Peptides against a protein of PDB entry 3WG5. Designs and how they scored, part 215

Target 1, 218 residues: chain A of PDB entry 3WG5
Amino acid sequence: LAKNIVYVAQIKGQITSYTYDQFDRYITIAEQDNAEAIIIELDTPGGRADAMMNIVQRIQQSKIPVIIYVYPPGASAASAGTYIALGSHLIAMAPGTSIGACRPILGYSQNGSIIEAPPKITNYFIAYIKSLAQESGRNATIAEEFITKDLSLTPEEALKYGVIEVVARDINELLKKSNGMKTKIPVNGRYVTLNFTNVEVRYLAPSFKDKLISYITD
Target 2, 218 residues: chain A of PDB entry 3WG5 as posed
Amino acid sequence: LAKNIVYVAQIKGQITSYTYDQFDRYITIAEQDNAEAIIIELDTPGGRADAMMNIVQRIQQSKIPVIIYVYPPGASAASAGTYIALGSHLIAMAPGTSIGACRPILGYSQNGSIIEAPPAITNYFIAYIKSLAQESGRNATIAEEFITKDLSLTPEEALKYGVIEVVARDINELLKKSNGMKTKIPVNGRYVTLNFTNVEVRYLAPSFKDKLISYITD

## One batch from the design tools (peptide; made by RFdiffusion4, then SolubleMPNN)

Design b2_p22_7_s1 (from b2_p22_7, 11 letters changed)
Fold by OpenDDE base, seed 3:
Structure b2_p22_7_s1 (fold): chain B 218 residues (1-218), chain C 218 residues (1-218), chain A 22 residues (1-22)
Amino acid sequence: as target 1 above (218 residues)
Amino acid sequence: as target 1 above (218 residues)
Amino acid sequence: SGSSTVGAGIEPIEFGVGNVKP
């Protein structure tokens, strides 16, 4: 019997190899407990492409549904965060959040100017982001425009255009609205209908290591 | 009057944005003191391309000569480390070290397999590494092969092929052998003849932040 | 005052050196 548990964890800051470890740890805990789902409260300005791709792969290999929730108000799923969201089983956003701005860059120069990715890299990530959108039944045209136009969307726009599935103010509203929805990608080869009837919400705290890294990178 | 000071600093581990901050801090200190040069003892398995490019740019903008010294024995200037070395004013290696293996990758999959960079990215970095070699009067053909063949060289091979300038067992031997050499790239628009006659060697310690990050990433 | 979301671009490609076996 599924324990009628939904885990909630927070991931904030740049997407790095450490962020991958956080995703892996959180999903693994939820898998071990046969949770109905895990909700990741995401607030990121972006980060590393490698870490992002690894996180997407980890989500796709999850034994349980992984919901990306752009939260709290003022948060973003910017750049790498958008890719992660598009690779997940369900996307939710709180009012006052944003998603998009996915143009790949090679880095920042000393003056803070962007070192542009060559067209070849940009084209790779266009194909990649479109594939994520298509696989999840989301808007691949908008996904491309997240790169080509560096487009950023509000939750309402993202919902309207079929980029995300839910707009919710808090975890309780998210659970209510997503109850009975099908995952946008398969879980263990099958699309799952989410069941959030009479679930226990359990929060996962960052590890000591997570707290220390967060403290140092802040 | 140049203070007849040579700074020595150690940079060990993955090339990240933090590594950029280390390079910037160390070079800035040496610039402020009008040092004859700074020697960076480098031991890296590689890291991020953005951080690498920023470090190269910081070295190229240095007001003093920056010598990359692959040290101690067993160390490597692998991947990103090779690019950094090729972007510097002089490269030295200790016996028992290596340089090369510059093939760009997008990351590692969950199974530890490499996610290969698309040909477009590989070609970009081929052009980039060749430019660094050419600008510094080093072997551009070997620089390309660091990518295309994932070539790794010993100090003796690297010296023979004109990739590096010095093989030295320690700082004293490095100073002796590099004394009177011209920088391979300009310093403030001019090639500098290194003068290590009667210099004071001053070691820069990692900052508290550096120690903390090193402690966490280890 | 529009919070300039400094779009942290997808951070660069890592150069991984394969497992140099000792």
Scores: peptide ipSAE 0.028, ipTM 0.270, DockQ to the pose 0.496; fails the geometry check
Fold by OpenDDE base, seed 2:
Structure b2_p22_7_s1 (fold): chain B 218 residues (1-218), chain C 218 residues (1-218), chain A 22 residues (1-22)
Amino acid sequence: as target 1 above (218 residues)
Amino acid sequence: as target 1 above (218 residues)
Amino acid sequence: SGSSTVGAGIEPIEFGVGNVKP
């Protein structure tokens, strides 16, 4: 039987327009090969809202399931990363990771203090994040609290509250646990049952461009 | 019987990107020699969160056990140092040391006053530190209080509360007490029982670069 | 049915745990 392919790629660091390019590239490769899924190992402290929204759209337009995996231990899907995760077909977290802290800010003042977003912007993102949660059948109340209370959760909490679908230590455990799960959002208008029974795992390396940009943004 | 090697290295001062390089170098040496473990004698007042998180990841990705030893007497694993310790395979403290005080800050104002981190950031690190504690089977409540109460503990308190595993006066006592202990987190996906029965202790010296950078950051 | 163009002037909204020192 032709092995189903699962791609694994890493996205680390700040969410920017370059991060969108990484998502687009990785997902496109997986689409072209008709992969069973792509797993994105995500570790981000957050980033730009515009880039985040574009990434969410790119994931939702994917021809294959996109699994966001907060990995490795110590990683986070913080802020923008949470939105991206909530927009994906499946969320997994490794032990020792975190998700949440989604309150929007305008930036930092010259003294290093946070410039708060006006209520209008905050309310916009509350509606947005709730919409992502509702569409994916995830906990919209907690999604809201990621903003209103700036809530952050452990993997166990996130699983318990119905924010995420899987806690897994590594890719093999993730594949095992997510095998037979249905995507939380549609792929090409249909909910897909993941089949990881006879899969080949292929790792996608960052391009030279990806490495250079990561180096500059770090 | 081929002697098991235990490496000992010192990391002192502020946690920075250069400190990451030190951790990476030391752990890599120990990995290459298939050491039984590496002991990092840690003395830090804290430092950068990004560097800290990278160090935690590097420790968790280690092919061998990494023991964080708050040493010598008078040393601290303060702030960032506590996170690093909680991310490690085993924590030891010498008598007369301290651990904790993990409240994140944005920095210092021109007048030397602390710029407080916004609740968003504080909550993020609460989740993060709790996750580290939970993954390692350490006291997550106290880990949270390292932030929320800016708590600092003595070795005896830290041991009593299940934050650390060993109180030891020196390397020899540490090896003796930790012999037969299981790592608090996995090594290559498996919990390892430490074997210090027939070990050679090898001290790693700071590189010239390490010395220079330490001198600049001190 | 007025298409309220929410011209959300997306000023660069950042989602980040900034340069935090623990």
Scores: peptide ipSAE 0.025, ipTM 0.252, DockQ to the pose 0.113; fails the geometry check
Fold by OpenDDE base, seed 1:
Structure b2_p22_7_s1 (fold): chain B 218 residues (1-218), chain C 218 residues (1-218), chain A 22 residues (1-22)
Amino acid sequence: as target 1 above (218 residues)
Amino acid sequence: as target 1 above (218 residues)
Amino acid sequence: SGSSTVGAGIEPIEFGVGNVKP
């Protein structure tokens, strides 16, 4: 009986063009093998808006379901991570993780102070994050508040408010809970029902380049 | 007779947080040695807005004059590079270089197409680039046109239009031409007259980290 | 052959969480 394959890969650290390359590589491998899904274990404090938007687009163009899993406990999908999650086919969080804090900034000044984004930029990303929420059938009001109130949520709150779909302690619980769920956005123009009844889990390792980049950017 | 020291360092590639670290390191070394100035040989296609703004601020906070020199022939101070130049104490260009093309973008889509910045972001950077030009006594109208018309200039045009101060073929010609010039912005609250009559030129090498980062980001 | 120096756009906005020291 041909086991459905589920890939699992970890993405940790700042969202950059290199993070895009990681997403692209991981999703491409899973696509080539016609996986049932790929689960991205995400832990990020945020990062670049351009890389984030490219990652969202890459997820939306995926031939297979991309599940964002905020993992392990203590991890966050902060800022850019929240946008990525909201652009994905399914969001899961482990207990003790967080999501939100999406206020755009221009960067940090030399003194470490935040350089605020002009209202014009903030408004752009309000519209963008709301669109991601609306398209995925998630809470657009809370998505806006991730920016306007710099709101951060626990997994339990995020589930309660309709931001995420699953709270899971580990990959096995995630597979169990998400089995039979529909993707929140289309895969190749169709909403897909996930089937995790007889899956082989395959872990993807970061490339040497991925490891080197993360080491340098940390 | 104690020779005045002039440092020369090269910054090449995309403007990132790592480029900020290079600027900070180079300027700090020159400050510690009470150099007459530091010349940054700049060749950049552009980069991050946050890093650019931080670099501009670092230059403006410098205890010594920072001269941006678009070098060698074929180099550019494109996009973020133009802002950095306009924020500096003196701008020089070698023949066959360019400056301008300052339209902000959100990034590149997966297909390599430019993701346009919303008008709100563009307007912010119009105001910002004009402020840099005005504060340095450079052509604010042309600075705006670097964005609105995506204008790029030759050294001769940039000199003619009052964007830059010096056209120089090499470091020796730059030192000769800039000798006796006043900085376009204050150094420690005062406009400084450059004295290059008896200088020792010291070249700063990129750190191992700088080389590694440039290799990875290229 | 006009080398269209595609000026790499000033790439944008970091999303930072408040306390993230570099």
Scores: peptide ipSAE 0.045, ipTM 0.300, DockQ to the pose 0.436; fails the geometry check
Fold by OpenDDE base, seed 4:
Structure b2_p22_7_s1 (fold): chain B 218 residues (1-218), chain C 218 residues (1-218), chain A 22 residues (1-22)
Amino acid sequence: as target 1 above (218 residues)
Amino acid sequence: as target 1 above (218 residues)
Amino acid sequence: SGSSTVGAGIEPIEFGVGNVKP
């Protein structure tokens, strides 16, 4: 029996319009091959709200399950990364990673000080992040606190509070633990039960453009 | 008598953190040489609000006058470009250019539709753009309308309404018309009278990094 | 392919983690 394919790709760095292109490309490849799922190994300090919202939309429009995996240890799904995770079909985290810190800012001043977002922006993103949590059956109270308290959680805390679904050390453990889980949001209008019993893992590489952008943004 | 130096540099494309680096580099070079002024030939459709605010701050902290020149014909200082212009020491436009269209958005959806900013964001930027106009003695009512009506102006309209200071076809005409004008904001706490009677024009080239970023963002 | 003048919106909002010391 032909093994179900699971794609794995890495997205690292700031969330930008180029990050959207990466998500779109990776998900499209996985869709074209009718993969069981794609796992995005995410390590981001955050980024742009527009790109984030577009990425969330792209994930939610995916024809296959998109699993956000905060990986490796030391990685974060900070700020925009949290929204992306909450918009996905399944969230996993490796031990030693973090999620949260979602208070919107307008940017950084020259001295590195945060330019605070006005209350309306903050309230908008409170509503937005809560909606993502609610739609995915995740903890909307904690989602709000990611903003109001600038809360960051460990994988164990995030799992305990119902923010994420899996704590896993690596792809193999992720596949093992998530096997038989239902997606937290629908794929093409249906909640999908993940089948990772007999899978081929395929790694997707960044495009040359992706590498170039990372080189310039680092 | 050693001619006063006027630097001219081009900034084209979306306003990003890389655009800030361009502004910073260009202004720093002009500062180091104690230039009479730097003229930034600006052609931007807009971009990031954070980068824009940092650019405005960098301009306002400049040790020399920074003139924003919307150039060549067909160029725009749209959206973020308008804020940058309003934060500068002098605004010039070439015939056939435009300024305005400053309504903040959260981004573009996959279908290219605008994601509207919440009222609080809009109100924040109304207050911000009005403050820039007021500080520079420019038309704060029109500045507000750049947002509330998504207004765009021709150079002639912008001059007429007191949004800009000069309409000029080229650098030579700009220098001629702006000679003897006072900066619209202070340089090191003082309004400076521009002296373009005996100047050497020096053009600054984009760095390799600047060229690379333009190549990837285009 | 006509560079659709993507109407340059001011994209006001970043999500940055304040404490990320470089």
Scores: peptide ipSAE 0.039, ipTM 0.270, DockQ to the pose 0.368; fails the geometry check

Design b2_p22_7_s2 (from b2_p22_7, 11 letters changed)
Fold by OpenDDE base, seed 5:
Structure b2_p22_7_s2 (fold): chain B 218 residues (1-218), chain C 218 residues (1-218), chain A 22 residues (1-22)
Amino acid sequence: as target 1 above (218 residues)
Amino acid sequence: as target 1 above (218 residues)
Amino acid sequence: SGSSTKGAGIEPIEFGVGNVKP
């Protein structure tokens, strides 16, 4: 039987327009090969709202399941990363990771202090994050609190509250636990049951451009 | 039986004078072919008030129904987009989209902070948005709160509150759900019952100019 | 004498979510 392929790629650092290009490239490769899924190992402190929204849109347009995996231990899906996760087909977290802290800001002052977003912007993103949670059948109250209370959760808390679907130590445990799960959003208009019974894992390396950009933005 | 034609076109990005040209072009094509309707897939963070008001006027002068569809998932009809939607013959939203956040601003300061509009301008747009809601038989109280509370709504909330008419996952579901609905504003002085029973969907591609402008404004 | 209703030039009003970082 032709082995189902699962791609694994890493996205680390600030969410920018270049991060969109990484998501688009990785998902496109996996789509071309009719992969069973792509797992994106995500470690981000946040980033730009525009890039984040475009990434969410790209994930939701994917012809295959996109699994966001907050990995490795010590990683976070902070701020923009949480929105991306909530826009995905499945969320997993490794032990020792975090998700949340989604309060929008205008940026940082010269002294490094946060410039607060006006209520207009905050309310926009409250509606947006609640929409992502509701559409994915995830906890919209907690999603709102990621903004209003600047809440951050451990993997165990996120699982308990119905924000994420899987806690896994590594890719093998993730594949094992997510086998037979339905995607939390549709793929091509249908909820897909993940089949990881006879899978080949293929790692996608960052392009030279991806490496260079990560070097510039870090 | 000659198949009724429904046009579908995409408008994405900031509302500008060029966005007016896109609306005008798309609606004109659909008018020339005596289409049953045109669906505009809208994804906008907002834009200019002058362009917005001209777009609303162009929609209201249309010889055919103009359906604003906030699409795809992750899209928004934010700010100016909400005014455009409220000025249209039918509003639909995809799951994972938002509408609202209509408080006018003068712009952004060098530090990225919002420059607030004076009360005179805010009151003008309160009256304007309430008028659009009332004329379309939509919730004028919520329309006001899009400004006064900077409210943003999910598709389900917007439907529940009588701001929009349809929640649909895709064009096929939109056509199915909106079949037999009356336009919320008149077309050539009459409320039109939409007939989507035997329709051909025609997609209008952006012109080269449209693509270039979207590239510059993004 | 057609009274040109001087449309009060509404200063360029922007509607939008600016460059926001979530």
Scores: peptide ipSAE 0.036, ipTM 0.252, DockQ to the pose 0.109; fails the geometry check
Fold by OpenDDE base, seed 4:
Structure b2_p22_7_s2 (fold): chain B 218 residues (1-218), chain C 218 residues (1-218), chain A 22 residues (1-22)
Amino acid sequence: as target 1 above (218 residues)
Amino acid sequence: as target 1 above (218 residues)
Amino acid sequence: SGSSTKGAGIEPIEFGVGNVKP
């Protein structure tokens, strides 16, 4: 029996339009190969809201399950990363990672202080993040608090509060724990039950361009 | 005789993945309506290189001419904006605008200082911007100097040096001056002669999402 | 089936403008 393929790719650094390109490329490869899923190892301090929203849309339009895995230990799905995670088919976190801190900012002033987003923007993202949570059957109250309280959670807290689905130390444990789980959002209009029995794991490398961009954003 | 339609849309603020979505949306509308052209009123201090490159690609893939118009007075096509302009079918600038300052940076440090891009990245963008200039028959030497000298030009200088095609005070003057001009790059493999005789100007408004994102990036 | 030329992922070179971070 041909082994189901699971792709794994890393996306690290700021969420940007390039990050969108990375997501698009990786998901497309996995779609073309009819993979069981793609796991995106995500480590981000956040980034651009626009890129984030496009990434979420790209994930939601995926023909295959996209699993966001906050990995390795020490990684974060901070700010934009949280939105991306909430927009995905499954969220996993490694021990020692974090999620949250989603308050939108306009940027940093020359003095390094945060330029606050006006209430209109904040409220938009509250509505947006709540929508992502609700659509995925995740905790919309906590999702709101990621903004209103600038809340950041451990994997254990995020799991406990129903923000994420899996805590896993590595890809193998993730595959083991998520086997038989349903996607939290539809894949092409259908909730998919993940089948990670006898899978082949394929790692996708960043393109030369990806490496360059990651190098610039790091 | 049915008036040829020219769409006009504004793109203001940082170049981001959302800016890409704006370009894509606006160009798509104009393509669907078989417009004579779309004019993008651009005012940007720059933004993300990835978004910029995607925007350039989207423009170059357009089925209709995309005119970048640095407008209104006081606006800029700074950094990423210059690349976008150079990737377009026609560049216009209003008096009192600027173009250039294309040196890539990795970002800003917490102290507000520029984090310089390494030579590899700088050289990549030198090659890229020169390619855009060469492909469009624009001044590739000046395009390089936008990076190597962080050069910024007035409309008059940019016109004089063969970086742009039109200096115009408003859309009406732009239409008048660009009437009969050929696109600087192909539209679907063909250089198009612009026909702005008896055109209907249609303004495209930002979507609610566009307004929100622009509001966040401003 | 036109091969949509998947845009090459280019580096987040910030050209000078402050990132709106969510």
Scores: peptide ipSAE 0.027, ipTM 0.253, DockQ to the pose 0.133; fails the geometry check
Fold by OpenDDE base, seed 3:
Structure b2_p22_7_s2 (fold): chain B 218 residues (1-218), chain C 218 residues (1-218), chain A 22 residues (1-22)
Amino acid sequence: as target 1 above (218 residues)
Amino acid sequence: as target 1 above (218 residues)
Amino acid sequence: SGSSTKGAGIEPIEFGVGNVKP
């Protein structure tokens, strides 16, 4: 019997291989307990494409719904964070957050100038982000514009354009609004209707390693 | 007056933004002391392209010669490490080390399979690695084959093919063999003849942060 | 040692937004 449990975990900072480990750990815990879902409170300026792709794949392979929640106010799902969100079963945003700015770059020069990605890298990620949007029934045109125009959206705009599913101030409002929604991508080959009626919310704390890495990368 | 000082520092593990910080710190210390050179003992399986490019740029901007030394035996300058080496003022390798395997990838899938880079990424890095080789008067054909054939070389092969300048068992042998060699790229716009006659060797230890990050990423 | 990306690959493109000073 699926437990009436929803896990909540925070992922903050740059998307790296360590962020993948966090996602994997959190989702695995939630899977082991047969949770109804896990909500990931995401605040990221972006990061590595490899880690991002692995995270997306881990989400897609999840045995339970993974909800990306851009939280708290002032947070962003920027760049790699947008891809992760688009690869998830449901996207929510808190008021005062942002999503988008997905143009791939090779890095920064010493003077802080952007090293532009070659056109074919950009085109690859255009195809990739459009695929994520299409598979999730989200706005693929806007997904492309996250790259081509480096577009960044408010929660209200993202909802309006069909990029996200929920605007919510907190976890309780998120659970209320998303109750009865179908996942935007399959869980184990099936679209799941979320059931958040009388659920227990359990918070997953960062591991000691997670805290240490966050401390060092901040 | 340039001090008869040579710094030696170790950089081990994946090439990341933190590895850039290590390079920057080490080179800066050596610059401040007007060292004759800094030797970086490198052991890396590869890493991020952005960090690699920044490291190459930092080396190219160095006020003193930066010697990459693939050390100890069993170490590698794999992938990103090869680019860093090719961007340096002199490359040395210890017997039993390797260099090469430079094919860019987007990452690894969950099953450990490689996510291939699109052709234009590969072509970009072919052009880049060839440029590094050409600028340093090293073998650009082999540099290309580090990508196209995922070629990996022994020190003896790398020396034979004109990829590296020195094979040395230890720092003392390296200093002896490289004494009187010209840097393969300019230092402040000039090719420098290395002078390792009666030099003091000073080892730079990892910072506390360096040790901590190494501990966490290992 | 769960860091999956220990492979010899030039690791990918950063999607950086703004001056993320490390």
Scores: peptide ipSAE 0.070, ipTM 0.313, DockQ to the pose 0.292; fails the geometry check
Fold by OpenDDE base, seed 2:
Structure b2_p22_7_s2 (fold): chain B 218 residues (1-218), chain C 218 residues (1-218), chain A 22 residues (1-22)
Amino acid sequence: as target 1 above (218 residues)
Amino acid sequence: as target 1 above (218 residues)
Amino acid sequence: SGSSTKGAGIEPIEFGVGNVKP
């Protein structure tokens, strides 16, 4: 019986058009191999709204379950990362990670003050984040408060409030705890029950481009 | 008996040279009026290392106690904010705030990846943050882990680990809980016992410049 | 006729914990 493949890939840093390319590449590899799922180890302070929305769409269009795993300890799914997580088929967090702080900003002034987004933009993203929460059967009230109160949650709080599905220390515990769970959004129009009973974990490395950009930026 | 004055001012956004000017202005006002203390309501995602170090120096040179209060709920003293807090006379946090994530970075690449600081810079800031923790009698091990593990803590964790002194929901609770506490660093060469028994709270407004920059950036 | 929802040029809205240059 061929082992079900679970891919694991890391996405760290700001959410940009390049981050979209990473998501697309990783999900495409997992789709091509008919993986049981892909786990994205996410650590992001946030990023661009356009890239975030494109990533959410790419996840929602995935032919396989996409699990966002806020990992390692100390990581965050901040701002754009929260939207991406809420758009995914399953959210997991490691102990000592965080999720939330989703207030949209236009940027930073020369003096370092936040350029607040106008109410029209804030309200747009309130509606958007609530839709992601509602579509995934997650806590839409807390999703709204991620913006309106700039709320951040621990894994335990996020689990308690029904924002996320799993708290896991590592990939093995994540697979064990998520085994038999239904995806929170459909995959190809159907809610999928995850089957991690006989899986092979395959780690996807950053591309040479990813490494080069990381290296040039190191 | 003239009421002891406690000033409260807000600093929100990135830590820049302009943020230094805000700290300097606020502390100077409080010094001139011989305030019992100034409370800085801090909400920052981080900022510039140079500005941060200057702010820490300005706090350490203060003629009055400077209390960093991570406020409101949802706020953070992230990165540079953690250094500033560790350099202050007392740290308080509101419920639902965070502190930590102090890893130095050189910036972000065009693709949104983090440009990691070279080990020399990272080690410099490890030594620096540990010195701030040690000088203030706060947890130097956790201070190091704010960098090495990019650790972030809740108020309860930060209190438990001896990183901060007070968890308070508002200014009134902060004053009540910090009354009779000693400053964690000296004021004019002496550790001061805070006396908030008969205080008047005065809020310092942003300058016209602060408002203008905020408005132009809104 | 798939209405090409013209991507409203969301001016670069950043969702970020700001550039933590410690």
Scores: peptide ipSAE 0.041, ipTM 0.243, DockQ to the pose 0.114; fails the geometry check

